Peptides against a protein of PDB entry 4Y8H. Designs and how they scored, part 20

Target 1, 196 residues: chain A of PDB entry 4Y8H
Amino acid sequence: TSIMAVTFKDGVILGADSRTTTGAYIANRVTDKLTRVHDKIWCCRSGSAADTQAIADIVQYHLELYTSQYGTPSTETAASVFKELCYENKDNLTAGIIVAGYDDKNKGEVYTIPLGGSVHKLPYAIAGSGSTFIYGYCDKNFRENMSKEETVDFIKHSLSQAIKWDGSSGGVIRMVVLTAAGVERLIFYPDEYEQL

## One batch from the design tools (peptide; made by RFdiffusion4, then SolubleMPNN)

Design b1_p11_8_s3 (from b1_p11_8, 6 letters changed)
Fold by OpenDDE base, seed 1:
Structure b1_p11_8_s3 (fold): chain B 196 residues (1-196), chain A 11 residues (1-11)
Amino acid sequence: as target 1 above (196 residues)
Amino acid sequence: SRFRGSLLPFT
């Protein structure tokens, strides 16, 4: 898996590859690793598909309950719910989660929750087995307050490189753009991103 | 899978 989330001028963009493996077998070439937990709060999932899906489902439930009682939760609140679940169950989970969201008060925010269940707020985050190959590239090329187009290109190039090196990553590149204007889904195919 | 020995779906 290669996943990332990047804050930018107008909000945040999540990105992911789409390969799921079972041992040496590619079980799914077009997996959606970008999961909605609230209207403008999403996560990137790495690790056990079952574990991360279960966690995301529980978080979605909690945020729905929260919304019914208190209104729209903040991204920090969502990250806190993820953290509690991942930390308290760390002995039984293989999950690496990036939480990203947008609201008018806090704008785009990114929280990474690696194995162990710690939480880290960052301007951008990368995770998954492919992330190890692109730390240098991302550090060199990331800048704060990029445009939407610049951020899409940054993510596309980053994930393209991760996929190139990581056999556990591949397929399409999916993105979710979260801004004041709403939610936008993007998809990029190998014929495009492999040429970068 | 990035974790060798895992027979479960993994990302």
Scores: peptide ipSAE 0.219, ipTM 0.720, DockQ to the pose 0.165; fails the geometry check
Fold by OpenDDE base, seed 2:
Structure b1_p11_8_s3 (fold): chain B 196 residues (1-196), chain A 11 residues (1-11)
Amino acid sequence: as target 1 above (196 residues)
Amino acid sequence: SRFRGSLLPFT
């Protein structure tokens, strides 16, 4: 897996490859690793498919309850729920989660939750087996307050490089854009990103 | 999958 989330001037964009593997076998070529937990709070999932799906379902449920009682949760609140689940179950989970969200007060925010259940707020985050290949590229090319188009391009190039080297990553590149204007899903195919 | 010995699907 190769996943990332990037804050930019108008919000945040999540990105992911679409390959799921069972050992050396490609079990699913078009997996959706970008998961909605609230209207404008989403996550990127890495690790055990079963574990991360279960965690995301529980978080979504908690945020629905929260909304009914207190109104729209912040991205930080969502990250806290993820953190509690991952930390309390760290001995039985293989999960790397990036939480990203947009609200009018805090704008775009990114929280990464690696193995062990720690939480780190960052301007951008990368994770998954493919992320090891692109730390240098991302550090060199990331800029704060990019445009939507610049951010899409940055994510596309980053994930393309990760997929190039990581056998556990591949398929299509999916993105979710979260801004004041709403939610937008994007998809890019190998014929396009392999040539970058 | 980079996780040794896993028969489960991984991303």
Scores: peptide ipSAE 0.235, ipTM 0.718, DockQ to the pose 0.158; fails the geometry check
Fold by OpenDDE base, seed 5:
Structure b1_p11_8_s3 (fold): chain B 196 residues (1-196), chain A 11 residues (1-11)
Amino acid sequence: as target 1 above (196 residues)
Amino acid sequence: SRFRGSLLPFT
């Protein structure tokens, strides 16, 4: 897996490859690793497919309950719910999650939750087996307050490089853009990103 | 990872 989330001028963009493996086999070429937990709060999932899907489902339910009582939750609140689940079950879970969201007060925010269930707020985050190959590239090329187009390009190039080297990553690149204007889903195919 | 080499789906 190669996943990332990047804050930018108008919000945040999540990105992911789409490969799921079982042993040495590609089990699914078009997996959706970008999961909605609230209208403008999403996550990137890496690790056990079963574990991360279960966690995301629980968080989504919790945020629905929260909304009914208190109104729209912040991205930080969502990250806290993820953290509690991941930390309390760290001995039984294989999950690396990036939480990203947008609201009018805090704008775009990114929280990474690696194995062990710690939480780190960052301007951008990368995770998954493919992330190992792109730490240097991302550090050199990330800039704060990029445009939407610049951020899409940054994510596309980053994930393309990760996929190039990581056998556990591949397929299409999916993105979710979260801004004041709403939610936008993007998809890029190998014919495009392999040429970068 | 506890699932390395496992037949379980992994992302």
Scores: peptide ipSAE 0.236, ipTM 0.723, DockQ to the pose 0.157; fails the geometry check
Fold by OpenDDE base, seed 3:
Structure b1_p11_8_s3 (fold): chain B 196 residues (1-196), chain A 11 residues (1-11)
Amino acid sequence: as target 1 above (196 residues)
Amino acid sequence: SRFRGSLLPFT
C-alpha cells in the first residue's frame, strides 16, 4: 500500500493506490482505500483489509452518534476515535491510518496513526509499505499552501514513485479532495502516472 | 505480499 494526505490552501487531499494482496496473489486491483467516516472527514487505510474496514466502520458509527448529540465533529475528534480503537486493540490489529478532514474553522488537517496507535498531526503524511521509498521526494517537494492542481500533481508524482518500487502497491491512484466547496473524487490510471 | 504466508487480504 501507498497512501498519503496533504493539506493545501483550500483544504486537504487524500491519495491511495488500489492494490490488495492475499499472500503472493493480487486479490483486488481496484481497491478503494479512501474511506468516508463523515461528510468531510475521510481516512486512508493500510494493513489488514478486514481490520481497517472494521475500524473505519466503528469510527463512522461513533461520529454519527457524536453528530446527533454535539453537532459536526472536528477532524481532531475523529483522529481521537481512531486512536482509541487502534491503541486499545494494538495486539490484535495490523492497521496504519491517515485521517484527513476539512472544516471552516480549522481548514484542512491531517493526522497519521501508525501501527501502535499513536497520533501525529502533520501538514502532510505518508504511510504504507510504499511510503518508505518516497520520504525524500516528499520532503523535498512538499510546500505549504499549494493550489489544488499543485497538490494533485504532488500526490500523483509521489504515489507514482512509491508504486514503481513497492510490489505491494499498484493499480489506479485514487484521490479525494475536501474543501469548503465539497467533496471531489479523482482517479488516475497507470498509463498516465507511469509516464511521470 | 508484505506478510509472507498470510492468506488474509492485505493493503
Scores: peptide ipSAE 0.245, ipTM 0.717, DockQ to the pose 0.150; fails the geometry check

Design b1_p11_8_s4 (from b1_p11_8, 7 letters changed)
Fold by OpenDDE base, seed 1:
Structure b1_p11_8_s4 (fold): chain B 196 residues (1-196), chain A 11 residues (1-11)
Amino acid sequence: as target 1 above (196 residues)
Amino acid sequence: SMYRGSLLPFT
């Protein structure tokens, strides 16, 4: 898996590859690793597909309950719910989660929750088995307050490089753009991103 | 990749 989330001028963009593996085999070529937990709060999932799906479902439920009682939750609140689940169950979970969201007060925010269940707020985050190959590239090329187009290109190039080197990553590149204007899903195919 | 050794689906 190669996943990332990047804050930019107008919000945040999540990105992911789409490969799921079982041992040495590709189990699913078009997995959606970008999961909605609230209207403008999403997560990137790495690790056990079953574990991360279960966690995301529980978080979605909690945020729905929260919304019913208190209104729209913040991204920080969502990250806290993820943290509690991942940390308290760390002995039984293989989950690496990036939480990203947009609201008018806080704008785009990114929280990474690696194995172990710690939480880190960052301008951008990368995770998954492919992330190890692109730390240098991302550090060199990331800039704060990029445009939407610059951020899409940054994510596309980053994930393309990760996929190139990580056999557990591949398929399509999916993105979710979260801004004041709403939610937008993007998809890029191998013929496009492999040329970068 | 740390996921390649699992019999369960990994992302």
Scores: peptide ipSAE 0.225, ipTM 0.711, DockQ to the pose 0.166; fails the geometry check
Fold by OpenDDE base, seed 5:
Structure b1_p11_8_s4 (fold): chain B 196 residues (1-196), chain A 11 residues (1-11)
Amino acid sequence: as target 1 above (196 residues)
Amino acid sequence: SMYRGSLLPFT
């Protein structure tokens, strides 16, 4: 898996590859690792598919309850719910999650939750087995307050490099753009990103 | 599962 989320001028973009593997076998070529937990709060999932899907479902339910009582939750609130679940169950979970969201007050925000259930707020985050190959590239090329187009290109190039080296990553690159204007889903195919 | 050769999880 190769996943990332990047804050930019107008919000935040999440990105992911689409490969699921069992050993050396490619079990699913078109996995959707970008999961909605609220209208403009999404997550990237790595690790156990079963664990991360269960966590995301529970978070979505909690945020629905929160909304009914208090109104729209912040991205920080969502990250806190993820943290509690991951930390309390850390001995029984294999989950690496990036939480990203947009609201008018806080704009785009990114929270990474690695194994162990700690939470870290960052301007951008990368995770998954493929992330090990692109720490240097991302650090060199990330800039704050990029345009939408610059951010899409940054994510596309980053994930392309991760996929190139990580056998557990591949397929299509999926993105979700969260801004004041709404939610936009993007998809990029190997014939495009392999040439970068 | 943990990626062999990496400390990071994978699916």
Scores: peptide ipSAE 0.196, ipTM 0.673, DockQ to the pose 0.191; fails the geometry check
Fold by OpenDDE base, seed 3:
Structure b1_p11_8_s4 (fold): chain B 196 residues (1-196), chain A 11 residues (1-11)
Amino acid sequence: as target 1 above (196 residues)
Amino acid sequence: SMYRGSLLPFT
């Protein structure tokens, strides 16, 4: 898996490859690793497909309850719910999650939750087995307050490089754009990103 | 590898 989320001028963009593996076999070539937990709060999932799907479902339920009682949750609140689940169950879970969201007060925010269940707020985050190959590239090329187009290109190039070197990553690149204007889904195919 | 050798599906 190769996943990332990047804050930019108008909000945040999540990105992911689409490969799921079972042992040495590719089980699914077009997996959607970008999961909605609230209108403008989404996550990137890496690790056990079963574990991360279960966690995301529980978080979505908790945020629905939260909304009914207190109004729209912040991205930080969502990250806290993920943290609690991942930390309390760390001995039985294989989950690496990036939480990203947009609201008018805080704008775009990114929180990364690695295997241990810690939480880290960052201007951008990368995770998954493919992320190890692109730390240098991302550090060199990330800029704060990029345009939407610049951010899409940054994510596309980053994930393309991760997929190139990581046998556990591949397929299409999916993105979700979260801004004041709403939610937008993007998809890029190998014939496009392999040429970068 | 966490992916290779696992009986569970991984992303």
Scores: peptide ipSAE 0.235, ipTM 0.708, DockQ to the pose 0.155; fails the geometry check
Fold by OpenDDE base, seed 2:
Order: structure tokens, then sequence, then C-alpha cells
Structure b1_p11_8_s4 (fold): chain B 196 residues (1-196), chain A 11 residues (1-11)
């Protein structure tokens, strides 16, 4: 898996490859690793497919209850719920989660929750088995307050490089854009990103 | 890959 989330001028963009593997076998070529937990709070999932899906389902339910009682949760609140689940179950989980969200007060925010259940707020985050290959590239090319188009391009190039080197990453590149204007889903195919 | 060799589905 190769996943990332990037804050930019108008919000945040999540990105992911779409390959799921069982051993050396490609079990699913078009997996959706970008998961909605609230209207404008989403996550990127890496690790055990079963574990991360279960966690995301629990968080979604918790945030629905929260909304009913207190109104729209912040991205930080969502990250805290993920953290509690990952930390309390760390002995039985293989999960790396990136939480990203947009609201009018805080704008785009990114929280990464690696193995062990720690939480880190960052301008951008990368995770998954493919992320190890692109730390240098991302550090060199990331800029704060990019445009939407610049951010899409940055994510596309980053994930393309990760996919190139990581056998557990591949398929299509999916993105979710979260801004004041709403939610937008994007998809890019190998014929485009492999040439980058 | 960090997850190569798992018997369960990994992303």
Amino acid sequence: as target 1 above (196 residues)
Amino acid sequence: SMYRGSLLPFT
C-alpha cells in the first residue's frame, strides 16, 4: 500500500493506490483505501484490510453519535477516536491510518496514526509499504499552501514513484479532495501515472 | 514490501 494526505491552500487531499495482496498474490486490483468516517473527514488505510475496515466502521459510528449529540466533530476529534482504538488494541492490530478532514475553522488537517497507536499532526503524511521509497521525494517537493492542481500533481507523482518500487502497491490512484466546496473523488490510471 | 508473505489481505 501507498497512501498519503496533503494539506493545501483550500483544504486537504487524500491519495491511495488500489492494490490488496495476499502473500505474493494480488487479491484485489481496485481496492478503495479511502474511507469516509464523516462528511468531510476521511481516512487512508494501510495494513490488515480486516483490521482497518473494522476500525473505520467503529469510528464512523462513533462520529455519527457524536454529531447527534454535539454537532459536527473536528478532525482532531476523529483522530482521537482512531488513536484510542489503535492504541488500546495495538497487540492485536496491524493498522496504519492517516486521518484527514476539512472544516471552516481549522481548514485542512492531517493526522497520522502509525503502528502502536500514536498520533501526529502534520502538514502532510505518507504511509504504507510504498511510503519508504518516497520520503526523500516528498520532502523535496512538498510546499505549503499549494493550489488544488499542484497538490493533485504532487500526490500523483509521489504515489507513482511508490508504486514503481513497491510490489504491494499498484492499480489505480484514487484521490479525495475535501474543501469548503464539498467532496470530490478523482481516479488516475496506470497509462497516465506510469509515465511520470 | 513490509507486508509481503501475509496469508491475510493487506494494503
Scores: peptide ipSAE 0.215, ipTM 0.704, DockQ to the pose 0.169; fails the geometry check

## One batch from the design tools (peptide; made by RFdiffusion4, then SolubleMPNN)

Design b1_p12_1_s1 (from b1_p12_1, 6 letters changed)
Fold by OpenDDE base, seed 5:
Order: sequence, then structure tokens, then C-alpha cells
Structure b1_p12_1_s1 (fold): chain B 196 residues (1-196), chain A 12 residues (1-12)
Amino acid sequence: as target 1 above (196 residues)
Amino acid sequence: LPSSRLAASGYG
């Protein structure tokens, strides 16, 4: 898996590859690793599909309950719910999650939750087995307050490089753009991103 | 709650 989330001028963009593997076998070529937990709070999932889906479902429920009682949760609140679940169940979970969201007060925010269940707020985050190959590229090319187009391009290039080297990553590149204007889903195919 | 654990399925 190769996943990332990047804050930019107008909000945040999540990105992911789409490969699911069982050992060396490609079980699913078009997996959706970008999951909604609230209107403008989403996550990228790595590790066990079952574990991360279960966690995301529980978080979604908690955020729905929160909304009914207190109004729209912040991205930080969502990250705290993820953290609680991941940390308290760390011995029985294989989950690496990036939480990203947009609201008018805080704008785009990114929180990464690695396997141990810690939480880290960052301007951008990368995770998954493919992320190891792109730390250098991302650090060199990330800039704060990029345009939407610059950010899409940055994510596309980053994930393309990760996919190139990581056998557990591949398929299509999915993105979710979260801004004041709403939610937008993007998809990019190998014929495009393999040439970058 | 603990979920049913599966082997890593290439999400990493």
C-alpha cells in the first residue's frame, strides 16, 4: 500500500493506490483505501483490510453520535477517536491510518496514526509499505499552501514512485479533495502515472 | 472492540 494526505491552500487531498495482495498474489486491483468517516473527514487505510474497515466503521458511528449531540466534529476529534481504538487494540490490530479533514475554522488538517496507535499532526503524511521509497521525494517536493493542481500533481508523482518500487502497491491512484466547496473524487490510471 | 484479524492484504 501507498497512501498519503497533503494539506494545501484550499484544504486537504488524500491519495492512495488500489492494490490488495495476499502474499505475492494480487487479490484486488481496484481497492478503495480512502474511506469517509464524516462529510469532510476521511481516512487512508493501510495494513489489514478487515481491521481498518472495522475501525473506520466504529469511528463513523462515533462521529455520527457526536454530531447528533454536539454538532460537526473537528478533524482532531476524529483523529482522537481513531487513536483511542488503535492504541487500545494495538495487540490485535494491523492498522496504519492517515486521518484528513477540512473545516472552516481549521482548514485542511492531517493526522497520521501508525501501527502503535500514536497520533501525529503533520502538514502532510505518507504511509504504507510503498511510503518507504518516497520519503526523500516528498520531503524535497512538498510545499505549504500549494494550489489544488500542484497538490494533485505532487501526490500523483509521489504515489507513482512508490508504486514503481513497491510490489504491494499498484492499480489506480485514487484521490479525495476536501475543501469549502465540497468533496471531489479523482482517479488516475497506470497509462498516465507510469510515465511520470 | 477487537476485530477479526486477517493477514496484511497489501494495504501496507
Scores: peptide ipSAE 0.165, ipTM 0.703, DockQ to the pose 0.091; fails the geometry check
Fold by OpenDDE base, seed 2:
Structure b1_p12_1_s1 (fold): chain B 196 residues (1-196), chain A 12 residues (1-12)
Amino acid sequence: as target 1 above (196 residues)
Amino acid sequence: LPSSRLAASGYG
């Protein structure tokens, strides 16, 4: 898996590859690793597909309940719910999750939750087996307050490089853009990103 | 939570 989330001038963009493997076998080429937990709060999932799906479902339910009682949760609140689930079950979970969201007060925010269940707020985050290959590239090329187009290109190039080296990553590149204007889903195919 | 490390085969 190769996943990332990047804050930019107008919000945040999540990105993911679409390959699911079972050992050396490619079980699914078109997996959706970008999961909605609230209108403008989404996550990127790595590790166990089953574990991360279950966690995301529970978080979604909690955030729906929260909304009914208190109004729209912050991205930080969502990250806290993820943290509780990941930390309390750390002995039985294989989950690497990036939480990203947009609200009018805090704008785009990114929280990474690695295997240990810790939480780290960052301007951008990368995770999954493919992320190992692109730490240097991302650090060199990331800039704060990029445009939407610059951010899409940054994610596309980053994930393309990760996929190139990581046998567990591949397929299409999916993105979700979260801004004041709403939610937008993007998809990019190998014929496009392999040429970068 | 269903804990299955066997499902860890999903996302590398």
Scores: peptide ipSAE 0.168, ipTM 0.712, DockQ to the pose 0.125; fails the geometry check
Fold by OpenDDE base, seed 4:
Structure b1_p12_1_s1 (fold): chain B 196 residues (1-196), chain A 12 residues (1-12)
Amino acid sequence: as target 1 above (196 residues)
Amino acid sequence: LPSSRLAASGYG
């Protein structure tokens, strides 16, 4: 897996490859690793597909309950729910999650939750097996307050490089853009990103 | 609580 989330001028963009493997086999070429837990709070999932889907389902439930009682949760609140679940179940979970969200007060925010259930708020985060290949590239090319187009290009180039080197990553690149304007899903195919 | 854990498999 290669996943990332990047804050930018108008909000945040999540990105992911689409390969799921079972041992040496590609089980799914078009997996959706970008999962909605609230209207403008999403997550990127890495590790066990079963574990991360279960966690995301529980978080979605908690955020729905929260909303009914208190109104729209912050991205930080969502990250806290993820953290609690991941930390409490660390011995039985293989889950690396990036939580990203947008609200009018805090704008775009990114929280990374690696194995073990710690939480780190960052301007951008990368995770998954493919992320190891792009730390240097991302650090060199990330800038704060990029445009939407610059951010899409940054994510596309980053994930393209991760996919190039990581056998556990591949397929399409999916993105979710979270801004005041709403939610937008993007998809980029190998014919495009392999040429970068 | 509902969960995809019973139906999902694989790694990424």
Scores: peptide ipSAE 0.159, ipTM 0.710, DockQ to the pose 0.141; fails the geometry check
Fold by OpenDDE base, seed 1:
Structure b1_p12_1_s1 (fold): chain B 196 residues (1-196), chain A 12 residues (1-12)
Amino acid sequence: as target 1 above (196 residues)
Amino acid sequence: LPSSRLAASGYG
């Protein structure tokens, strides 16, 4: 897996490859690793597909309950719910999650929750087996307050490189853009991103 | 939480 989330001028963009593997097998070529937990709060999932799906479902439920009682949750609140689940169940989970969201007060925010269930707020985060190959690239090329187009290109190039090196990553590149204007889903195919 | 360590993995 290669996943990332990047804050930018107008919000945040999540990105992911679409390959799921089971041992030596490619189990799914078109997995959606970008999961909605609230209108403008999403997550990137790595690790066990089953574990991360279950966690995301529970978080979604908690955020729906929260909304009914208190109004729209912050991204930090969502990250806190993920943290509690991941930390308290760390002995039984294989989950690496990036939480990203947009609200009018805090704008785009990114929280990474690696194995073990710690939480780290960052301007951008990368995770998954493919992320190992692109730490240097991302550090060199990330800039704060990029445009939407610059951020899409940054994510596309980053994930393209990760996929190139990581056998556990591949397929399409999916993105979700979260801004004041709404939610936008993007998809990029190998014929495009492999040429980068 | 349901745990499935033998399930398809996103990394590894």
Scores: peptide ipSAE 0.135, ipTM 0.709, DockQ to the pose 0.066; fails the geometry check

Design b1_p12_1_s2 (from b1_p12_1, 6 letters changed)
Fold by OpenDDE base, seed 4:
Structure b1_p12_1_s2 (fold): chain B 196 residues (1-196), chain A 12 residues (1-12)
Amino acid sequence: as target 1 above (196 residues)
Amino acid sequence: LPSSRLPASGFG
């Protein structure tokens, strides 16, 4: 898995590869690792496919309940719910999650929740087995307050490099763009990103 | 335990 979320001038973009593995075998080539938990709060999933989906489902439920009582939750609130679930159930869950969201007050925010259930707020986060190959690239190329296009290109190049070297990453690159304007899903195919 | 994985950092 190669996943990342990047804050930029107008919000945040989540990105992911689409490979699911079972041992040495590719079980699914087009997995959607970008999961909605609220209108403009999404997560990137790594670890167990089933565990992370279950966690995301529970978070979605909590955020729906929250919304009905208090209005739209903040990204921080969502990250807190993820953190609580991951920390309390660490013995039974394998989950490395990046939470990202947009709201008018806080703009784009990214919270990374690695194995163990700690939470870290960052301008951008990378995770998954493929992330180890792109720490250097990301550190050199990330800039704060990039344009949408610059951020898409940054994520595309980053994940392309991760996929190139990580056998557990591959397929398509999915992105979700969260801004004041709404939610946009993007998809990039190997024919494009392998040439970068 | 589920067999389908989205390998995390350091996870085989």
Scores: peptide ipSAE 0.314, ipTM 0.807, DockQ to the pose 0.063
Fold by OpenDDE base, seed 5:
Structure b1_p12_1_s2 (fold): chain B 196 residues (1-196), chain A 12 residues (1-12)
Amino acid sequence: as target 1 above (196 residues)
Amino acid sequence: LPSSRLPASGFG
């Protein structure tokens, strides 16, 4: 898996590869690792497919309940719910999650929740087995307050490099763009990103 | 049965 989320001028973009594996076998080439937990709060999933899906489903439920009682939750609130679930169940879960969201007050925010259930707020985050190969590239090329196009390009190049080196990553690159204007889904195919 | 995996990083 290669996943990331990047804050930019107008909000935040999540990105992911699409490979699911069982050992050395590619079980699914077009997995959607970008999961909605609220209108403009999404997550990137790594670890166990089943565990991370279950966690995301529970978070979605909690955020729906929260909304009915208190109004739209912040991204920080969502991250806190993820933390509680991941930390309290750390001995029985394999989950590495990046939470990203947009609201008018806080703009785009990114929270990374690695294995163990700690929470770290960052301008951008990378995770998954493929992230190992792109720490240097991302650190060199990330800038705050990029345009949408610059951010899409940054994510595309980053994930392309991760996929190139990580046998557990591949397929298509999916992105979700969260801004004041709404939610946009993007998809990029190997014929495009392998040439980068 | 082996679970489907979205392999996580071994790095903190």
Scores: peptide ipSAE 0.311, ipTM 0.808, DockQ to the pose 0.057
Fold by OpenDDE base, seed 3:
Structure b1_p12_1_s2 (fold): chain B 196 residues (1-196), chain A 12 residues (1-12)
Amino acid sequence: as target 1 above (196 residues)
Amino acid sequence: LPSSRLPASGFG
């Protein structure tokens, strides 16, 4: 898996590869690792496919309940719910989650939740088995307040490099753009990103 | 049948 989320001028973009494995077998080539938990709060999933889906489903339920009682939750609130679930169950699940969201007050925000269940707010985050290959590239090329187009290109290049070196990553690159204007899904195929 | 995996950092 290669996943990331990047804050930019107008909000945040999540990105992911699409490979799921069962042992050495590629079980699914077009997995959607970008999961909605609220209108403009999404997550990137790594670890167990089943565990991370279960966690995301529980978070989605809690955020729906929250919305009915208090109004739209913040991205920080969503990250807190993920943290609680991941930390309390850390001995019985394998989950590495990046939470990203947009609201008018806080704009785009990114929270990374590694296997131990800690939470870290960052301008951008990378995770998954492929992330180890792109720490240097991302650190060198990330800039704050990029345009949408610059951010899409940054994510595309980053994930392309991760996929190139990580046998557990591959397929298509999926993105979700969260801004004041709404939610946009993007997809990029190997013939495009392998040429980068 | 092994579980389906989305390998995390440090996990293959």
Scores: peptide ipSAE 0.311, ipTM 0.805, DockQ to the pose 0.063
Fold by OpenDDE base, seed 2:
Structure b1_p12_1_s2 (fold): chain B 196 residues (1-196), chain A 12 residues (1-12)
Amino acid sequence: as target 1 above (196 residues)
Amino acid sequence: LPSSRLPASGFG
């Protein structure tokens, strides 16, 4: 898996590869690792497919209940719910989650929740088995307050490099753009990114 | 059936 979320001038973009593995085999080539938990709060999933899906489903339910009682939750609130579930179940879960969201007050925000269930707010985050290959690239090329197009290109290049080196990553690159204007899904195919 | 994985960093 190669996943990332990047804050930019107008919000945040999540990105992911689409490969799911079962042992040495590719079980699914078109997995959607970008999961909605609220209108403009999404997550990137790594670890166990089942565990991370279950966590995301629970978070989605909690945020829907929260909204009905208190109004739209912040991205920080969503990250806190993820953290609680991951930390309290850390002995039985394999989950690495990146939470990203947009609201008018805080703009785009990114929270990373690694296996231990800690939470870290960052301008951008990378995770998954493929992320180890691109820490240097991302650190060198990330800039704050990029345009949408610059951010899409940054994510595309980053994930392309991760996929190139990580046998557990591949397929299509999916992105979700969260801004004041709404939610946009993007998809890029191997022919579009393998030559980068 | 074996579990499906989205391999995380630091684990195979």
Scores: peptide ipSAE 0.306, ipTM 0.804, DockQ to the pose 0.061; fails the geometry check

